Peptides against a protein of PDB entry 4J2C. Designs and how they scored, part 112

Target 1, 107 residues: chain A of PDB entry 4J2C
Amino acid sequence: MEDPFFVVKGEVQKAVNTAQGLFQRWTELLQDPSTATREEIDWTTNELRNNLRSIEWDLEDLDETISIVEANPRKFNLDATELSIRKAFITSTRQVVRDMKDQMSTS

## One batch from the design tools (peptide; made by RFdiffusion4, then SolubleMPNN)

Design b2_p29_7_s1 (from b2_p29_7, 18 letters changed)
Fold by OpenDDE base, seed 2:
Structure b2_p29_7_s1 (fold): chain B 107 residues (1-107), chain A 29 residues (1-29)
Amino acid sequence: as target 1 above (107 residues)
Amino acid sequence: SSSLEKLIQELNALMESLKKEQEKVKALE
């Protein structure tokens, strides 16, 4: 059976990549005003916000994976160090996402 | 416009944050 942590981790990674792509598109629109509209810029910004929200949701799912591992220690056989690393990742990632969302909400 | 400038600053900050986050994700692979 696949480790549930890595399944969700993959989703987070995909969301990060998508966000980066959206930002790149936004940058390109600003670099060529002749092809850019306010609507396109706004759309890109909104999609970026939506993607960040998705990441935040995935982090909650990651918390669930931690709970699953802790409830089934023999099945996944993760030592305390690995579990600590995963928890730290979730905590730090959540903080990053929150900071980004705060910046966007105040803009 | 002022709104555009604010948006630029916001997105630049987000980009940097996302890059750092991506590095963290890769570190766990």
Scores: peptide ipSAE 0.056, ipTM 0.453, DockQ to the pose 0.070
Fold by OpenDDE base, seed 4:
Structure b2_p29_7_s1 (fold): chain B 107 residues (1-107), chain A 29 residues (1-29)
Amino acid sequence: as target 1 above (107 residues)
Amino acid sequence: SSSLEKLIQELNALMESLKKEQEKVKALE
């Protein structure tokens, strides 16, 4: 069995990068309405929300991978530092998503 | 948001660290 974390991390990274760009554009559109159309705002908002939902799903999947690894320590034999980094990645990513969602809810 | 940007930077750093660690693991296998 392959390390289940490798299956999901790439998708998370891509979704995060996409969300970062969308969030930046979303912020720009709201800060300067003169350059924003309703169509672009709606598109950006929807795409951003979709990406955030995707990330959240992936994070749940990553949490499951952590559980699998921790339940099978002999099989995967992960270094404690690596496991810590994986958990930190999940936590930090979740925080980034939460912050974006909070700002979207506020604005 | 400066706070969000900092979090993104932190996330990027963690991702890089994770990649390096995984490369080490692969090198040992």
Scores: peptide ipSAE 0.057, ipTM 0.519, DockQ to the pose 0.367
Fold by OpenDDE base, seed 3:
Structure b2_p29_7_s1 (fold): chain B 107 residues (1-107), chain A 29 residues (1-29)
Amino acid sequence: as target 1 above (107 residues)
Amino acid sequence: SSSLEKLIQELNALMESLKKEQEKVKALE
């Protein structure tokens, strides 16, 4: 049986990478207004918000994959260490999203 | 910003650990 965790892991990673780039640009635009146009600020802000929302949705999906594995130990027989690492990945990703959102709200 | 970069590095490290763990499991099969 295919492990459901790896079905969405790639999507989460892509979304995180995209959000990282957008957040970096967002920060640069706000720090140096001489390089910023209203259009780019608005676009970057909107894209960043969309990506953060996407990540949050994916994290909920990852939580479900954890539940599925834990509910079917005979099917997946997942190592306890790997399960812990998966949970840590979800927790760390949530922290990244939360930090980005907090910085956007205080700006 | 620096804190975010650190978190991303930690996330990358976790992903690598996950990969290595998978390889260990496959080696036992």
Scores: peptide ipSAE 0.261, ipTM 0.747, DockQ to the pose 0.302
Fold by OpenDDE base, seed 1:
Structure b2_p29_7_s1 (fold): chain B 107 residues (1-107), chain A 29 residues (1-29)
Amino acid sequence: as target 1 above (107 residues)
Amino acid sequence: SSSLEKLIQELNALMESLKKEQEKVKALE
């Protein structure tokens, strides 16, 4: 069995990249009011929210991969340091998503 | 609007933080 963490890694990165692209578009809309409509701003906002939800789902999947590895230590042979790194990544990414959601909800 | 600009700035900071974290994880893997 492959390390399940690597199965989800690519999906998480893709979702992050998409979110970054949406943010960039927001910046452009603010910098050029002639191209900015309320409709596009709303669309971008909604798409960003959707992508953030997607990331959250992927993070839950990553949490599951951690559980699988921890339940099968002999099979995957990951040391405590590697597991800690993975957990830290999940935790920090989740916090970033949460902070974004909080900012969006107050605007 | 100033409110939207503030949101954008906050998102920028957060996304940059995420990007840096991703890079760190990749480097350690």
Scores: peptide ipSAE 0.058, ipTM 0.473, DockQ to the pose 0.092

Design b2_p29_7_s2 (from b2_p29_7, 17 letters changed)
Fold by OpenDDE base, seed 2:
Structure b2_p29_7_s2 (fold): chain B 107 residues (1-107), chain A 29 residues (1-29)
Amino acid sequence: as target 1 above (107 residues)
Amino acid sequence: SSSLQQKIDELNALMEQLSEEREKVEKLE
């Protein structure tokens, strides 16, 4: 049986992994201008922003799933521990995205 | 940054926990 939360969670996980790699490269390019081209910097920056935006959209979907479950606890019968972990996952993901965005805006 | 890495580590831990929870459900199906 397909759980819509985990489908979106998987997409978020992929985007987070991609964003991590792009962020690392973005940092490296800015730290050593001699190895950086304007084209690569622009490409990396744009791809990173696109991934972060994708994550933010997915997090809105995940928030909705949480709200639906909390509004209908008897129907979904999710374990309290799992619900807590799902909420924490969303919060933690937002923290990562926000931190990356903050660093990008200050550079 | 150190703070970012800490947040990433926390996120990775939560991803693993979710995977474990999913596995438990799949065993019951």
Scores: peptide ipSAE 0.571, ipTM 0.881, DockQ to the pose 0.467
Fold by OpenDDE base, seed 4:
Structure b2_p29_7_s2 (fold): chain B 107 residues (1-107), chain A 29 residues (1-29)
Amino acid sequence: as target 1 above (107 residues)
Amino acid sequence: SSSLQQKIDELNALMEQLSEEREKVEKLE
């Protein structure tokens, strides 16, 4: 059997890594107009938004899993430390997404 | 930004912690 949380976690990790690269390129394009085309800016922006949206969707799914576990603690019997880390992971991921979105909205 | 990088660093640390927890479970299986 496989823990569904880690499947989604893996997808989030991939999307975060992709978003990091896209965000870096997005920043570079906006900082140096001589190297930036409208096409690449638009592509990068759209891809970045898509990844961020994907992450947010996955986080909602993860939130649901947390709620189910917390509603049935004896059934799932997850380690309290792991549950805490899972919650922290979700919170931290949302912070990253929020920060990127905030910076994108101000540019 | 430095703030964003710090948040990413924290996230990466948490990802590693989760991987460690998963490894523990897998070793017991």
Scores: peptide ipSAE 0.575, ipTM 0.882, DockQ to the pose 0.471
Fold by OpenDDE base, seed 5:
Structure b2_p29_7_s2 (fold): chain B 107 residues (1-107), chain A 29 residues (1-29)
Amino acid sequence: as target 1 above (107 residues)
Amino acid sequence: SSSLQQKIDELNALMEQLSEEREKVEKLE
């Protein structure tokens, strides 16, 4: 009954939301060092990296689901539009993760 | 950053589209 794609998608969405909050706080802490303790900076940085890593692992699972569907189109009979959106979702998520990682590495 | 926010906005739009597609399939079942 439950589509396994959407189960993983839900976890990705949750992790993205968490990462957004952590990234925002990370940016604020670096912008005003006088209000930032080293403990909070380290915690925020580590939690952010953990969330980004979690997303990347989930995206690998999602990529596999796409490959399986494309290899067996008659078996799954997935709507072409939905398949396209699923691919775009994965690509867009990777783009967000990459951008966050790039900004973290240059700070 | 503006670039990051644009990417997040795009991602949110895609998440909504997926939800709409899921709802459509559920209605057909």
Scores: peptide ipSAE 0.570, ipTM 0.881, DockQ to the pose 0.446
Fold by OpenDDE base, seed 1:
Structure b2_p29_7_s2 (fold): chain B 107 residues (1-107), chain A 29 residues (1-29)
Amino acid sequence: as target 1 above (107 residues)
Amino acid sequence: SSSLQQKIDELNALMEQLSEEREKVEKLE
């Protein structure tokens, strides 16, 4: 059975992986300006921000799925443990995004 | 940063847990 949650979850996972790589490169570029071009810095920064924004959008979608499930317990018979993990996943993802954004804003 | 990596590790663990839960459901169907 297809669960829409996992479709978006998959997209979030891909975006997080991409963001992680971009963030690492972003950090490297800032740590050694002599090896960094303005073009790469700008590109990396923009791509990173775009990915983070995309993740945040997906998290809103995921959060809605949680709300729908909780509002319709008779229709959705998700295990309480799985629901808890789904919520934790959303929270954890937001924390990662927030941490990256905080570091970007303070640099 | 170490703090960020810790958060990423936690996220990865949760991703795996979700995959395991999905697999269990699929096996029961």
Scores: peptide ipSAE 0.574, ipTM 0.881, DockQ to the pose 0.455

Design b2_p29_7_s3 (from b2_p29_7, 19 letters changed)
Fold by OpenDDE base, seed 3:
Structure b2_p29_7_s3 (fold): chain B 107 residues (1-107), chain A 29 residues (1-29)
Amino acid sequence: as target 1 above (107 residues)
Amino acid sequence: SSRLQKLMDELNKLMEEMKEEQEKVKKLE
């Protein structure tokens, strides 16, 4: 059985980078409305929200990969340290997403 | 803008890749 965690982690990392780029653009557009059209603002906002939602969905899958590994210790042979690292990745990524969402809700 | 297009392209690429990865994860459940 293949280790399920590595399958999604890389894509989550890429999605986070993209979300951060969208968030940065979103911030710039709101700080200087003359920089771009309302169309770009709306597009950026919607794509950012969609991307954040997608990341959250993937994080749920990563949580499930943790459960799969924990339920099959002989197959994956992960120690407590590796599991802790994986859980920390999920937790920290959720925080990054939450921070962006919170800032969007206050703007 | 060109930057917006780049972000859109990257997002679309990621969405497709994430979809493929999700299918792989499901096979492990």
Scores: peptide ipSAE 0.062, ipTM 0.480, DockQ to the pose 0.053
Fold by OpenDDE base, seed 5:
Structure b2_p29_7_s3 (fold): chain B 107 residues (1-107), chain A 29 residues (1-29)
Amino acid sequence: as target 1 above (107 residues)
Amino acid sequence: SSRLQKLMDELNKLMEEMKEEQEKVKKLE
């Protein structure tokens, strides 16, 4: 059977790619108002925020799974290397989302 | 994600079982 963590990891990665695309368009629209209507700006902004929130929600749940595993090592017996990889994924992804959110708040 | 929720539910179930077991041990002390 497929490890549920890596299935969600794939979904999060796809969501990040989508968010990055929306973010790129969002920056272009704000840099040159002649390239789009206000409706497109609002749509892009809304879709971007929704995608970022979706990612954050998934990361919070994944972070909780790690906490539970660490609190019960005998119960789950997860390899230390695998645990490190999972933590690194959550940390790096959270940073990517934070960077986009910070830029949006200052624009 | 439904898959993630299923995993979380399983983990929470295991946590509750362990909590109950710890409470039983505490009563025996």
Scores: peptide ipSAE 0.042, ipTM 0.468, DockQ to the pose 0.021
Fold by OpenDDE base, seed 1:
Structure b2_p29_7_s3 (fold): chain B 107 residues (1-107), chain A 29 residues (1-29)
Amino acid sequence: as target 1 above (107 residues)
Amino acid sequence: SSRLQKLMDELNKLMEEMKEEQEKVKKLE
């Protein structure tokens, strides 16, 4: 058993960046329909939703890594500061995803 | 649009990388 957190964190951050790009394009397409085809709107919407779902799945995995570490404190030897940083990353990322989802649901 | 295509390419790459990382995570659990 090794520390699994580092394996997923980097990919989550990349996925967040991609989602933010898709979200920006999504908002632009909806705000100016003259610049958008229906196909682009649908593709962007679907890819954004899929991307957000992938992030949420990865965040569940990250939550599991926290549980593993907390259940095996002697093996991983993480101090309270590192554990707090990891939890904060998960919490803040969930909030970013939730904010995008909320805006999509109200549009 | 060119921007959309770029995002599509990046997303596809990301999804593949995420798949590979998930396999690694599974082995660590």
Scores: peptide ipSAE 0.066, ipTM 0.489, DockQ to the pose 0.054
Fold by OpenDDE base, seed 4:
Structure b2_p29_7_s3 (fold): chain B 107 residues (1-107), chain A 29 residues (1-29)
Amino acid sequence: as target 1 above (107 residues)
Amino acid sequence: SSRLQKLMDELNKLMEEMKEEQEKVKKLE
């Protein structure tokens, strides 16, 4: 049985980096209208939201992987430390996404 | 802008990769 967690973690990390780039551009566009076109604002906003949603969906899958691993501890040979690291990754990533969403809603 | 296009390309690539990975995960569940 393949460890399901590593399948998604890497892509989530990439998605977070992309989201952060989009978020940075989003803030720049809103802070300096002279550098912004309506098309870029709309695209950036929509793509950022879509990317954040994608991450959230993947995090749900990662939550499922935790359940699978916890149900099969011997098959995956994970100790408590590794499991804690995985849970921390999900929690911290969810917080990062939440922070960006909060800033978008309050701007 | 050039930066926007780069981000768009990156996101499109990522979305495709994510789709493929999700299909793999689905087989494990």
Scores: peptide ipSAE 0.080, ipTM 0.493, DockQ to the pose 0.052; fails the geometry check

Design b2_p29_7_s4 (from b2_p29_7, 16 letters changed)
Fold by OpenDDE base, seed 4:
Structure b2_p29_7_s4 (fold): chain B 107 residues (1-107), chain A 29 residues (1-29)
Amino acid sequence: as target 1 above (107 residues)
Amino acid sequence: SSRLEQLINELNKLWEELKEEKEKVEKLE
């Protein structure tokens, strides 16, 4: 059986790609309002926010798994390298999400 | 997503059960 962490990781990565696409479109729509309807702007904004929220939720779950593993090192038998990789993924992904959210909040 | 949460919980449970069984087998070897 596949490690549940990697299953969620895959979903998060897909969601990030989707969010990045939406974010790009969002920026384009705002940069040239003549090319966008209010409906498209609102839809894109909502979809983007929803995707980002979904990612954040998944990351919270992943972060919880990290905490559980760290609290029970013998039980899960993950070496420091693997744990570091998992932490790095969560941290970097959170940063990506945060960057998009920050740009949205300043617009 | 509630569905995703459910799937994660189920996968975690199954994964832990698998690990426990694996450990049992390894101890017998």
Scores: peptide ipSAE 0.033, ipTM 0.480, DockQ to the pose 0.033
Fold by OpenDDE base, seed 2:
Structure b2_p29_7_s4 (fold): chain B 107 residues (1-107), chain A 29 residues (1-29)
Amino acid sequence: as target 1 above (107 residues)
Amino acid sequence: SSRLEQLINELNKLWEELKEEKEKVEKLE
């Protein structure tokens, strides 16, 4: 059994980076209406939301894997250190997404 | 992610197998 977690982790991280870039642009567009078109705002907003949704979905699936492994760590050959790293990644990434979503809802 | 789904499915399969084994043992007790 090959563990693809690190690959998914990389994909999620790339999505986070993309989302952060889109969020930055979204903020800039809203701060300078003179240079912002509705089309660009809408596009940026939609792309950002899509990225965030994708990340959240992946995190939910990753969280499920954690729960299963924690139920029987010996069966899946993951030590406490590796499990902790994975949990930390999910938790921190979820927070990053939450922060962006919170700012979007209040701006 | 297809790779993620594959991992989850395999984990679920292994978990179910473990549950089945535990149930068998429990019935013998």
Scores: peptide ipSAE 0.030, ipTM 0.447, DockQ to the pose 0.022
Fold by OpenDDE base, seed 5:
Structure b2_p29_7_s4 (fold): chain B 107 residues (1-107), chain A 29 residues (1-29)
Amino acid sequence: as target 1 above (107 residues)
Amino acid sequence: SSRLEQLINELNKLWEELKEEKEKVEKLE
């Protein structure tokens, strides 16, 4: 079986980029109500939440994969360097999502 | 991702097999 991690990584990164764009617009709409319609605010909010949820789901699956590999390193052909890279990606991406969610909860 | 789910399912299967084997060994000790 081909390792799908890099494919999922790419999908997550695309979702992050989309979420960041939506988050920026979301912030602008809330900061200047004169330029915002309720329809645009609602659409932006929903799309942003959906993207963040998608990212979190992928990260949970990736994290589970790491745990299984670490439980039986002799059975899976992943060296320490590759595992470190994967962990770093999950951790950093989770932080990005958390930052956006924190700001949304305080708005 | 369907591809990711396939990988996870394979890993879970292997993990369960390993867990079962460990339980058998532990019962003998």
Scores: peptide ipSAE 0.030, ipTM 0.454, DockQ to the pose 0.021
Fold by OpenDDE base, seed 3:
Structure b2_p29_7_s4 (fold): chain B 107 residues (1-107), chain A 29 residues (1-29)
Amino acid sequence: as target 1 above (107 residues)
Amino acid sequence: SSRLEQLINELNKLWEELKEEKEKVEKLE
């Protein structure tokens, strides 16, 4: 049986890249009114929020898998290094999402 | 994703099996 964690990790990473691109555009639109249309601002904002929500949902499920593995180390045969890598990915990704959300809330 | 759900379901299944085995061992001690 193949471990699907890396597949989900890849999907999250792709979503993060998309969100970062949308966030950059969102910032540019708000800083330059001459370039921004109301329609593009609204679309960009909605797409950005949707992407961030999608990432958060995936991270919650990934976090659940970590909890289950940690509760049963003898059964799942994941070494400490792999588990640490997975935890670090979830933690760092949450921080990236949080940073974007914080900036959106203050703008 | 569907693959993520599959992983979670498999982990939950293995968890329950381990808990059952642990309970059996504890009763014999």
Scores: peptide ipSAE 0.036, ipTM 0.472, DockQ to the pose 0.022

Design b2_p29_8_s1
Fold by OpenDDE base, seed 3:
Structure b2_p29_8_s1 (fold): chain B 107 residues (1-107), chain A 29 residues (1-29)
Amino acid sequence: as target 1 above (107 residues)
Amino acid sequence: SEEEEERKRLEEERERKRKELREYYESLS
């Protein structure tokens, strides 16, 4: 079986792009109520929250793979560089999600 | 609705990839 980490990574990246689009719309709706309905605000907010939750769940799964690799170094042929790249992706993506969540909670 | 069905298809696709991820790494752990 081929290592599916990069596949899930790609899907997380797509979800992040979607979330950023929803976040942008969410910001626009709150900044100009004249162009927003309660229905669209609620829909956008809900979709954004669901999307962020999905990303966080996938990141937990990806993070678990790191723990498995580090606990079983003889079973995996990943070098330090590849492992670092994977860790950096998880860390940076969590930060992106956290930033959006922080802004939503303060609005 | 078509939107709901599309959402379902996308979720099923992601679930398959998540399953592949778990199966790959758990089988080697």
Scores: peptide ipSAE 0.322, ipTM 0.769, DockQ to the pose 0.867
Fold by OpenDDE base, seed 2:
Structure b2_p29_8_s1 (fold): chain B 107 residues (1-107), chain A 29 residues (1-29)
Amino acid sequence: as target 1 above (107 residues)
Amino acid sequence: SEEEEERKRLEEERERKRKELREYYESLS
């Protein structure tokens, strides 16, 4: 079986792109309530939160793989460079999600 | 709706991939 890490990584990246688009629209809707319907605000907010939650779930799974690899280095064909790339992706993506969540919680 | 069904299909696909991920790493751990 081929390592499916990159597959989940790709799905996370897609979800991040979707979330960023929704976040942009969310900010626009809240900046001018007169041009926004409550329905669109609620829909956008819900979709955004769902995407962020999905990303966090996948990142949790991806992060767990790191721990498994580090606990069993001889069982996985990964070098230090690949492991660093995976860690960096998880760390940076978590930060992106956290930033959006922080802004949503303060608005 | 078609949108809901599309989202459902996408989520099911992601769930399959998540399962594959878990099975791959847990089986080797």
Scores: peptide ipSAE 0.329, ipTM 0.773, DockQ to the pose 0.894; fails the geometry check
Fold by OpenDDE base, seed 1:
Structure b2_p29_8_s1 (fold): chain B 107 residues (1-107), chain A 29 residues (1-29)
Amino acid sequence: as target 1 above (107 residues)
Amino acid sequence: SEEEEERKRLEEERERKRKELREYYESLS
């Protein structure tokens, strides 16, 4: 079986791009409520929250793979560079999500 | 709607990828 980590990574990256688009719209709607209906505000807010939650769930799955690899180094042919890249992706993506969530919680 | 159907297809695809991820790493743990 082929390692599917990069496939899930790609899906997370796409989801982040989608979330960033929703976040931009969310920001615009709150800055000028006259630019949209209450329906759009609610829809955008819910879609954004759902997307962020989905990303976080996928990141947890990816993070678990790191723990498995580190607990069973002989079973996986991964060098330090590859493992570092994987860890960095998870950490940086979590930060991107956290930044959006923090801004949403303060509005 | 077409939008809802597209979203459903994408979610099913993601679920398959999540399952493959678990099967790969848990089978080797």
Scores: peptide ipSAE 0.323, ipTM 0.769, DockQ to the pose 0.860
Fold by OpenDDE base, seed 4:
Structure b2_p29_8_s1 (fold): chain B 107 residues (1-107), chain A 29 residues (1-29)
Amino acid sequence: as target 1 above (107 residues)
Amino acid sequence: SEEEEERKRLEEERERKRKELREYYESLS
């Protein structure tokens, strides 16, 4: 079996893109209530939260793989560069999610 | 609804990938 890290990474990236689109719409709806229905606000909010939750779940799994790799370096064919890229992806993605969640909680 | 079914299919796909991830790394840990 090949390392499925990149597959989950890809799914996370898709979810991030979706979340960013939903977040933008969410912001627009709240900025101009005259164009926003309760239905769309609720739908957008729920979809956004669902995506963010999904991302966080996957990031936890991805982060766990890092720990496993670092604990068993001889069992994996990963160089320092690849490991750094994986760590950076997790860190940056967590920040993106956190930023959106923070803005939602203060609105 | 169709949307709900699509969401379900997507989630099932992701869950499968999560399972593969866990199985892969747990087998090597």
Scores: peptide ipSAE 0.324, ipTM 0.772, DockQ to the pose 0.788

